# Peptides against a protein of PDB entry 6B4J, part 178

Target 1, 315 residues: chain A of PDB entry 6B4J
Amino acid sequence: DITMQWYQQLQDASMQCVLTFEGLTNSKDSQAKKIKMDLQKAATIPVSQISTIAGSKLKEIFDKIHSLLSGKPVQSGGRSVSVTLNPQGLDFVQYKLAEKFVKQGEEEVASHHEAAFPIAVVASGIWELHPRVGDLILAHLHKKCPYSVPFYPTFKEGMALEDYQRMLGYQVKDSKVEQQDNFLKRMSGMIRLYAAIIQLRWPYGNRQEIHPHGLNHGWRWLAQILNMEPLSDVTATLLFDFLEVCGNALMKQYQVQFWKMLILIKEDYFPRIEAITSSGQMGSFIRLKQFLEKCLQHKDIPVPKGFLTSSFWRS

## One batch from the design tools (peptide; made by RFdiffusion4, then SolubleMPNN)

Design b1_p23_7_s4 (from b1_p23_7, 11 letters changed)
Fold by OpenDDE base, seed 4:
Order: sequence, then structure tokens, then C-alpha cells
Structure b1_p23_7_s4 (fold): chain B 315 residues (1-315), chain A 23 residues (1-23)
Amino acid sequence: as target 1 above (315 residues)
Amino acid sequence: MEELRKKIQELLEEVEELEEERR
């Protein structure tokens, strides 16, 4: 399977990246530890500062991240920080930056869906200039949310139940598995972030170039989901999340083909979701159903709440 | 499921053709 090969290649690249900066992360030298902490803060704090407040502030954050990745010194925590402070500094920063973007999907977007757009536009813009960061974003995303690939991890003989639960994306702490609502909330946040990334371009870049991971990947994601047997509660939840965030963009891009796909979901895929949906899980199914019925009736998908407008960039 | 898979594959091919034409 080409998709699984791609998944594995990204995971391998991520693992190789970790090995590359192992000297920095495992160093017992006081100076190296200080550099590591400074680089980690420089990579992650700007991402945490992303907000829906003003486009000018978002530009400042983007410029700071780009400067850091370009080997320029940046101010962080009252100190001048540069990836040139250590030979492994760039690899470390790229990895931690990518990890932080995915974490913002998992945490911030999970709690505030509108936050997907400002985070995604920065991530997309950085990906355009720094392809390795994009690959690492995918690697982190795929590891935390296999449904973003998409694939459903299978239980293998001899596997511990906890390990299988972790592969499915559940957090397991002290032999306690995460509650289903919290799990779905985190998965939703990551899928929403992904759906935003594939449609957004940084407005101050070279927009003549092709999106490094654009809507064609969104189309493939939908196709792969529909080619899989639905998973109880998960498929209905994430399909809704994805379509709510990028359905309008997909509609504009693929037009007739998009509506054909939407009809296939309603007519051919809904019965399969319904068949595996228990009475206690009807909420996610009903939400998806109502959304699709409304979209098909109106022949339109609304622009998602939080979508960045021209007025945002003028602020 | 097989019928759905065929329809999805056809749609994928249609989209790929459209994307190639746009390039």
C-alpha cells in the first residue's frame, strides 16, 4: 500500500531526526543543556502565541520562526538564540517546532476549533519555506492520530492491550485508558488542524507555487476514509470535523466531483456508519447527517467559523 | 463496499485528470 509506505517513510525520517540531535538532547554538559532549553523555547513559544487577534501579530510570529529556521538570531526569554549555537540545533528546532504545531491541534484546536486557522496558516507558510518541518508535522500528526493518514491500526498477536490503545491514539497513564470523549476531542483538534493546513497559504509568500501539501491530499484523505469500513463513533466524528473545516474549499476546488463524493457519503456510506452506531453514539452520527443534508439541500458548504479574512490581515 | 470503492476510484481518476489539466 502506497499510503502505508508513505506513512512509514515519514516515521523513519522522524526517527532519524531524533537520532541526529541525540547528542544535544542527551548531553550532560551545562552549556549544551542551556542551549537545548533556549532552542526549545525559541521553537515552541512563538507557536503558543498564535492567536486570532491580529494579522500583524501573526506575521511577527511567522517572521520569528522563519528567522530561527534560517539560522538568524532571535530574541527568546530575554536572550539571543540561534540554531548555530549547536551543530544539531537546526534538526532539534525543526523537530520541536513540528511537534508543537501538532500539539496545538491536539490541545488548543481541540478546545477552540476556530484556532485551527491561524495555526494552520503559519504552519503552511513555514512548510512552504522549510519542507522538512512539513514532513515532521505529518510524522507527528500520523503518530498521534493514525486517522489522519488515514489507517486503522490493527491488533497484532502478542501485543499488549495498552500498546494497541496507544497505537489507536489513546493516552494510557497508570494503566488507565483515556475517556472516549477526551480521545475524540483530541483527534478532532488534530484533524481540524490538518484540514486547515491543506487549504491555507501564507499570504506574504510566493503564492504562484503549488501548495506543498494541498487540497489534493484532502481529496485523497476522503477517498481513503470512504474505502475503509467505518469505525464506531470515530469515523462519523472525524468526517464531520474534516468537512466542516475544508468542505467549502473542496467544493470550490473540485466542484462537480465534490458533490458526487458528498452524494456517495450520504447514499452509500451513511448506512454503514449507522449500522455500527449504538444508541449512545448517535450524537456524532446525527451531527454528520444533519450537516450533509443541509449542505446537499442548499448546494453549498458554509465557510467555516474562524476562517481568516482580508480584514484579519489588515489588523 | 466494492461498488463504492469503484465509484471512489473513478472520482479519484477524474480529479487527477483535472489537476493535470490545470498544470
Scores: peptide ipSAE 0.449, ipTM 0.905, DockQ to the pose 0.809
Fold by OpenDDE base, seed 2:
Structure b1_p23_7_s4 (fold): chain B 315 residues (1-315), chain A 23 residues (1-23)
Amino acid sequence: as target 1 above (315 residues)
Amino acid sequence: MEELRKKIQELLEEVEELEEERR
C-alpha cells in the first residue's frame, strides 16, 4: 500500500545517506576521525541542550543548528566546526541530527512528556528549512517505532524471534528482550514527539508556508490506526499519547470531522480494544477510556501540558 | 471492521476536500 511504499522509500533514503558518508565514518585517518567527532558533537549537543526554560535559549539553539546545516562555522567544544571540513560532512550531520531528535523522543520525552514541545518546535523549524533532515527524522522514527508509520511488522518464515522483536521496536540485548513497560515508555515518547512536530511551527520562520509534515499526517495516522486491528496494550497506550498531545490541534483544525472521528473511536474502535485487553493492561485501557469520555462529555480536548505559549517565547 | 473502514474512508475524503479548499 501507499503507506508501506512511503515507509520503504524513507528507509532506503536513510540507508543511502549512511552509505554516502561511509568514507567519513570508516576513515582510519586521524584528522578524519577528529572531524567526524567534532561534527557529531556539533550536531547532537545543541539538541541535548533543548529545554523548557527559555524561548531565547531555544532560539539560540535553533540558530546554531541552522547555521551548521547552512555550511557556516559554529563553535562546538571550544573549536570552530563546519560541515565543509569534509565533503561528506553535511550528509553526516543531517543524519546524526535527525537521529538525535528521535533519540530525544525515545529518552527525554519518554521520561518527561512536556519536553516534546520544545524539541518538536525546533525539529519542525529545521525541517522547514532542511527537508532532508525531516525525511531522516521520519526514517529514524519509523525504524524505532513502526507504530508511528503506522504498521505492525509481521513475523516472516525463517526470521529469528529476536529480529522480529527488534522490528516491533523492542530492544534486545544479550538475548534479553526489553520489559514491556520500558518498551511502551519509549514508544510513547516517540509518538508524543511526532504528535508535537506535526502541529508546531517555528515562530520565527515563514509561517505563511505550509507545514512540511502537518496535521493532515496526524489525521492519516489516526485513520490508519483505526483501520488496523488493535494490539494489546500498545494501541490503547499510543492512541492516548497521540490524542493527548495533538487532539486539541486536530479539534481546532478539523472541527466537526474531528468529533466524528472521536465518536467513531469511542463507539466502534474502543470496544475492539476492550476485547483484547487483559486484566494486567487495564491501566492504559482505563486512561484512554477516561480521556475519550471526558473529551466527549465536555466537547473539548485540553491543551496539552507543556504546550509553548507566547510567554515562553518572550523569556 | 468493514463498516468502520468505510466510515473512516468517508471521513478521510471529507478532510481531503477541506484541505484542498484551503490551498
Scores: peptide ipSAE 0.441, ipTM 0.903, DockQ to the pose 0.803
Fold by OpenDDE base, seed 5:
Parts: sequence; structure tokens; C-alpha cells
Structure b1_p23_7_s4 (fold): chain B 315 residues (1-315), chain A 23 residues (1-23)
Amino acid sequence: as target 1 above (315 residues)
Amino acid sequence: MEELRKKIQELLEEVEELEEERR
């Protein structure tokens, strides 16, 4: 299908990117190794510094990332670092930057849901100026969280069980699969980050341009999820995460159509989730139920906690 | 499921039309 073709194209582009900077990655030269480490730090440290503290600090981080991607020297670890230090430097930095954004979804957002918004607005702004970074964000996201595509990986004949588990997004270490709660927590973080990215625009960019990956992709995500059989615990969890983060934005943009979709979720899809939910998995189910019922009753989706306000940007 | 798929497709088409009108 079209969705799977898109998924594969992004994965192929990501693999091609890795091949492009393989010379830098595999170099035994001491200077090349130093450059690699400096570039990796320059690409990833600013992302890790993203916080909800002040809009001015967020702008500084954005400007630093953009400068690096633009071939300008930036200060990192007390050194001047530039992608021009190596012919493969730009490709490497774009890849590592995209990887780090997704990792912040997997780790930081998973633990602190409000962190989705400052990370997402920087990611969106960088994506607008550097489309290749956006494609690589999607590629990393899709690989770690197939539910962000969305699709459910299937077991293929001859596949190792561990490989199948990894395809589903589970971490497998020493032949031990990740616990379900940890898995869902990581998936939630990545979905929440994605839901934030598709609705946010960098306020200091050219707002006249169309969002490079906007709410229309959120609509397609919902439609695709609803066209698939639900997965136990996973579907209820991620639907809630997605709607909590971007439901208000979808409501504002699509209005009547959004409410039609929400009714379809409640009336037609929710019973299917219920049918596959065990007594031990009722937590995610109940949370989704309560959210949907409240939203339908009040005819409103609340603005998500952590949403960036005008006061944030003045700080 | 088939009825749901039909309804979803209809909603997708409605939204696509709205997005085209905005462009």
C-alpha cells in the first residue's frame, strides 16, 4: 500500500545516508575520529539541552543547530566545530541530529510528557529549513515505533523471534525482551513527540510556508489506525497519547470532520478495543474511554499540558 | 469493519477536499 511504500522509501533514504558517511564512521585516522566525535557532540548536545525553562534559551539552541547545519562554525565542548571539517560531515550531522530528536521522544518525553512541545517546536523549525533532517526524523521514528507509520509488523517465515520483537519496537537484550510497561512508555513518548511536531511551527520562521509535515498527516495516521485491527493495550495507549497531544489542534483545523472521527472511534472502533482487552489491561482502556466520553460530552478537547504559550516565548 | 472503513474513507475524502480548497 501507499503507506508501506512511503515507509520503505524513508528507510532506504536513511540507509543510503549511513552509507554516505561510512568513510567517516569507519576511519581509523585519529583526526577523523576526533572530528566524528566533535560533530556527534555538536549535533546531539543542543537537543539534550532543550527544556521548558525559557523561550530565549530555546531560540539559542535552535540557532546553534541551524548554524551547524548551514556550515557555520559552532562552539561545542570548548571547541569550534563545523560540518566542513569532513566531506561527509553534513550527512553525518543530519543523521545524528534526527536520531537524537527521536531518542528524546523515546526517553525524555516518555518520562516527562510536557517535554514533547519544546523538543517538537525545534524539530519542526529545523525540518522547515532542512527537509532532509525531517525525512531522517521520520525514518528513525518509524524504525523504533512502527505504530507511528502506522503499521503492525508481521512475523515472516524464517524470522527469528527476537528480530520480530525488535520490529515490533521491543528492546531485546541478552535474549530478554523488554517488559510491556517500559515498551509502552517508550512508544508513548515517540507518539507524543510526533503528535506535537505535526501541529507546531517555529515562531521565528517564515509562517507563510506550509508545514512540511502538518496535521494532515495526523488525520491520515488516525484513519490508518482505525483501518487496522486493534492490538491489545497498544492501540488504546497510543490513541490516547495522540489525541491528548494533538486532539485540540485537530479539532480546531477539521472541526465537524474531527467530531465525526471521534464519534467513529467511540462507537465503532472502541468496542473492538474492548473485545481484545484483558482484565489486566483495563488501565489504558479506561483512560481512553474516560477521555473520549469527556471530550464528546463537553464538545471540547483541552489544550495539552505543556503547550507553549506566548508567555513562554517572552521569557 | 467494512462499514467503518467506508466511513473512514468518506471522512478522508472530505478532509482532502478541504485541504485542496485551502491551497
Scores: peptide ipSAE 0.442, ipTM 0.903, DockQ to the pose 0.812
Fold by OpenDDE base, seed 3:
Structure b1_p23_7_s4 (fold): chain B 315 residues (1-315), chain A 23 residues (1-23)
Amino acid sequence: as target 1 above (315 residues)
Amino acid sequence: MEELRKKIQELLEEVEELEEERR
């Protein structure tokens, strides 16, 4: 399975990255610990500051992240911080930055869907300049949300139930599995972030270059989802999330082929979702149904709420 | 599922061809 090979390759790269900076993370030296903490803050704080308020502030955040990744000193917590402070500093920062982007999908986007766009445009722009950060974003995303690959993890003989639940993306704390609504909320946030990343380009970069992980990957995601048997509640939820965020972009990019895909979803795949949907799970099903019917009727997918406009970039 | 998979594969190929032409 080519998709699973890709998944594994990204996970291996992520694991290798962790091994590369283990000296920094495992150091007992007080100075190394200080450097680690400073680098971690420098990598993650700017991402947490991303907001929908002003394009100028978003540019400042982007420039700070890019400067850090470029080996330039940046101010963080009143200190000058640089990845050059430790030989493993760059690898560590790239890993933690990527992790933080995915965490913002899991938390911020999950709670505020509109937050997907400013986070995604920064992530996309950083990915364009720093491809390794992009690979690590995918690795973190795939690990937390296997449906972003997409694949459905299978229970293996001898596996603990909790480990299987974690592989499915559930949080398990004190032997208690996360509630389904919270699980779906987090998965939705990550899928929405992903759907935003694949369509957005940083407006101050070299737009002549091909998107490092563009809409063609969105097309592949849809195709792979449709090639899989639907999972109860999950498939309907995430398919809606994906199409709501990037459906307009896919429509504009692929035009006739997009509508063929959408018809295929409605006519051939949607009945399969219906067949596995219980009465208690009708919410996600109905939402997807109404979305598909509306889009097909109007021959249009609306621009998603929170999409960044020219006025945003002038603010 | 087999018929659906075939249709999806055809659509994938169509889009891949379009993407190659755009590069």
Scores: peptide ipSAE 0.447, ipTM 0.906, DockQ to the pose 0.835

Design b1_p23_8_s1 (from b1_p23_8, 12 letters changed)
Fold by OpenDDE base, seed 4:
Structure b1_p23_8_s1 (fold): chain B 315 residues (1-315), chain A 23 residues (1-23)
Amino acid sequence: as target 1 above (315 residues)
Amino acid sequence: MEELRKKIEELDKEVEKLEEERR
């Protein structure tokens, strides 16, 4: 399977990246530890500062991240920080930055869906200039949310139940598995972030270039999801999340073919979702159904709440 | 599922053609 090969390649690249900066992360030297912490803060704090408040502030954050990745010194925590402070500094920063973007999907977007757009536009813009960061974003995303690939991890003989639960994306702490609502909330946040990334371009870049991971991947994601047997509660939830965020963009891009896809979801795929949906899980299914019925009836998918407008960039 | 798969494959071919035409 080409998709699984791609998944594995990204995971391998991520693992190789970790090995590359192992010297920095495992160093007992006081100076190296200080550099590591400074670089980690420089990579992650700007991402945490992303907000829906003003486009000018978002530009400042973007410029700071780009400067850091370009080997320029940046101010962080009252100190001048540069990836040149350590030979492994760039690899470390790229990895931690990518990890932080995915974490913002998992946490911030999960709680505030509108936050997907400002985070995604920065991530997309950085990805355009720094392809390795994009690959690492995918690697982190795929590991935490296999449904973003998409694939459903399978239980293998001899596997511990907890390991299988972790592969499915559940958090397991002290032999306690995460509650289903919290799990779905985190998965939703990551899928929404991904759906936003594939449609957004940084407005101050070279927009003549092709999106490094654009809407064609959105089409592929839908096609692959529909080629899989639905998973109880998960498929209905994430399909809704994805379509709510990028359905309008996909509609504009693929037009007639996209509507054909939506009809297939309604007519051919819904019965399969319904068949595996228990009475206690009907909420996610009904939400998806109502959304698609409304879209098909109106022949339109609304622009998602939180979508960045020209007025945002002028602020 | 097989019927759905075939329909999706057909749509994929249509989309691929459109993407080629846009290049």
Scores: peptide ipSAE 0.570, ipTM 0.940, DockQ to the pose 0.822
Fold by OpenDDE base, seed 3:
Structure b1_p23_8_s1 (fold): chain B 315 residues (1-315), chain A 23 residues (1-23)
Amino acid sequence: as target 1 above (315 residues)
Amino acid sequence: MEELRKKIEELDKEVEKLEEERR
């Protein structure tokens, strides 16, 4: 399975990255610990500051992240911080930055869907300049949300139930599995972030270059989802999230072929979703169905709420 | 599933051609 090979390759790269900076993370030296903490803050705080308020502030955040990744000193917590402070500093920062982007999908976007766009445009722009950060974003995303690959993890013989639940993306704390609604909320946030990343370009970059992980991956995601048996509630939820966020962009990019895809979803895939959906889980399916039918009826997919406009970038 | 898979594969081929033409 080519998709699973890709998944594994990204996970291996992520693991290799962790091994590369293990000296920094495992150091008992007080100075190394200080550097680690400073680098971690420098990598993550700017991402947490991303908001929908002003384009100018978003540019400042982007420039700070890019400067850090470029080996330039940045101010963080009143200190000058640089990845050059430790030989493993760059790898560590790239990893933590990527992790933080995915975490913002999991938390911020999950709670505020519109937050996907400012986070995604920064992530996309950083990915364009720093491809390794992009690979690490995918690795973190795939690990937390296997449905972003997409694949549905399977229970293997001898596997502990909790481990299986974690593989599915559930949080398990003190032997208690996360509630389904919270799980779906987090998965939705990550899928929405991903759907935003693949369509957005940083407006101050070299737009002549090809998107490092563009809408072609959106097409592939849809194709792969449709090639899989649906999972109850999950498939309908995430398919809706994906289409709501990037459906307009996919429509513009793929036009006739995208409409053919939507027809296939309606005619061939909806019956499969419905067949596995209980009456108590029908809400997600109904939402998807209503959205898709409306799009087909109007021959249009609306621009998602929170989409960044020219006015945003002038603010 | 098999019929849907075939339809998707056909559609993938169409999209691949379009992407090649855009490069």
Scores: peptide ipSAE 0.574, ipTM 0.940, DockQ to the pose 0.822
Fold by OpenDDE base, seed 2:
Structure b1_p23_8_s1 (fold): chain B 315 residues (1-315), chain A 23 residues (1-23)
Amino acid sequence: as target 1 above (315 residues)
Amino acid sequence: MEELRKKIEELDKEVEKLEEERR
């Protein structure tokens, strides 16, 4: 289907990118190794510095990332670093930057849900100026969280169980599969980050332009999820995460149609989730149910905690 | 599931029209 084709295209592009900078990554030359490390730090450290503290600091981080991607020298680790130091430098930096954004979803957002918004607004702004970074963000996201596509990987004949588990997004180390709670936590972080990206625009950019990957993808994600049989615990968890983060934005965007969608979820999809939910997983389902029922009752979806306000940008 | 799919498809058509009108 079209969704799987899109998924595959992004994965192929990501793989091609890796091949493009293989010379830089595999070089045994001391200078090349130094450049690689400098570029990697220059790409990733600013992302790690993203916080909810001040809008001014966030702007500085954005400007630094944009400068780096634009071929300008930036200061990193006390040194001047530029993607022009190596012919593969730009591709490498774009890849590592995109990877780092997704890692922040997987780690930081997973632990601190409110962190989704400052990370997402930077990612969205960079995506607007550097579309290739956006494509690579999606590629990394889809690989780590197939539910962000969304699709549910299937076990194929001859596949090792561990490989299937990895395809599902589980980490497998030393033949030990990640605990379900940790898995869901990471998936939640990535979905929340994605839900934030699709609704946020960098406030200092050209707002007249269309969002490069906007709320229409949020609608499509919901539609696609509802067209799939639910997975135990996973669907209820991620659907809640998604709606909590971008439900308000979708409500504002699609209004009547969005409410119709919520009614479909409640009336037609909930019974399917409930049917596959064990007693031990009822917590995730109940959380989703309570959230949706509250929204329908109040005819409103709350603005998510951590949403960036005008006061944030004045700080 | 098929009934739900049909309902979603109809809703998608409504949304598509709205998006076209916004362009």
Scores: peptide ipSAE 0.569, ipTM 0.940, DockQ to the pose 0.820
Fold by OpenDDE base, seed 5:
Structure b1_p23_8_s1 (fold): chain B 315 residues (1-315), chain A 23 residues (1-23)
Amino acid sequence: as target 1 above (315 residues)
Amino acid sequence: MEELRKKIEELDKEVEKLEEERR
């Protein structure tokens, strides 16, 4: 289908990117190794410094990332670093930057849901100026969280169980699969980050341009999820995460059609989720149900906790 | 699921129309 074709195209582009900077990655030269490490730090450290503390600090981080991607020298680890230090430097930095954004979803957002918004607004702003970074963000996101595409990976004949588990997004270490709670936590973080990215615009950019990956993809995500048979615990969890983060934005954009969508979820899709939910997994379904019923009752979806306000940008 | 799919398709058509009108 069209969705899977898009998924594959992004994965192919990501793979091609890796091949492009393989010379830098595999170099045994001491200078090349140093450059690689410096570029990796320059690409990833600013992302790790993103916080909810002050808008001014967030702008500094954004400017640093943008400068690096623009071929300008930046200070990192007390050294001047530039992508021009190696012919493959730009491709490498774009890849590592995108990877780090997704990793922050997987780790930071998973543990602190409010962190989604400052990370997402930087990612969105960088994506607007550097489309290739955006494509690589999607590629990394889709690979770690196929539910962000969305699709549910299927077991194929001859596939190793561990490979199937990894395709589903599970971490497998020493032949031990990740616990379900940890898996869902990581998936939740990535979905929340994605839901934040599609609705946020960098306030200091050209707002007249269309969002490079906007709320229309949020609508498509919902439509696609509803067109698939639900997966036990996963669908209910991630649908809640998605709606909690971007439901208000979708409501504002799609209005009547969005409310119709919510009614369809309640009336037609909830029975499907409930049918596959065991008694021990009812918590995720109940949370989704309560959230959606409250929204329908009040005819409102709350602005998510951690949403960036004008006061944040003045700090 | 088929009924739900049809309903979603109809909503998609409505949304597509709205997006076209915004362009």
Scores: peptide ipSAE 0.572, ipTM 0.940, DockQ to the pose 0.827

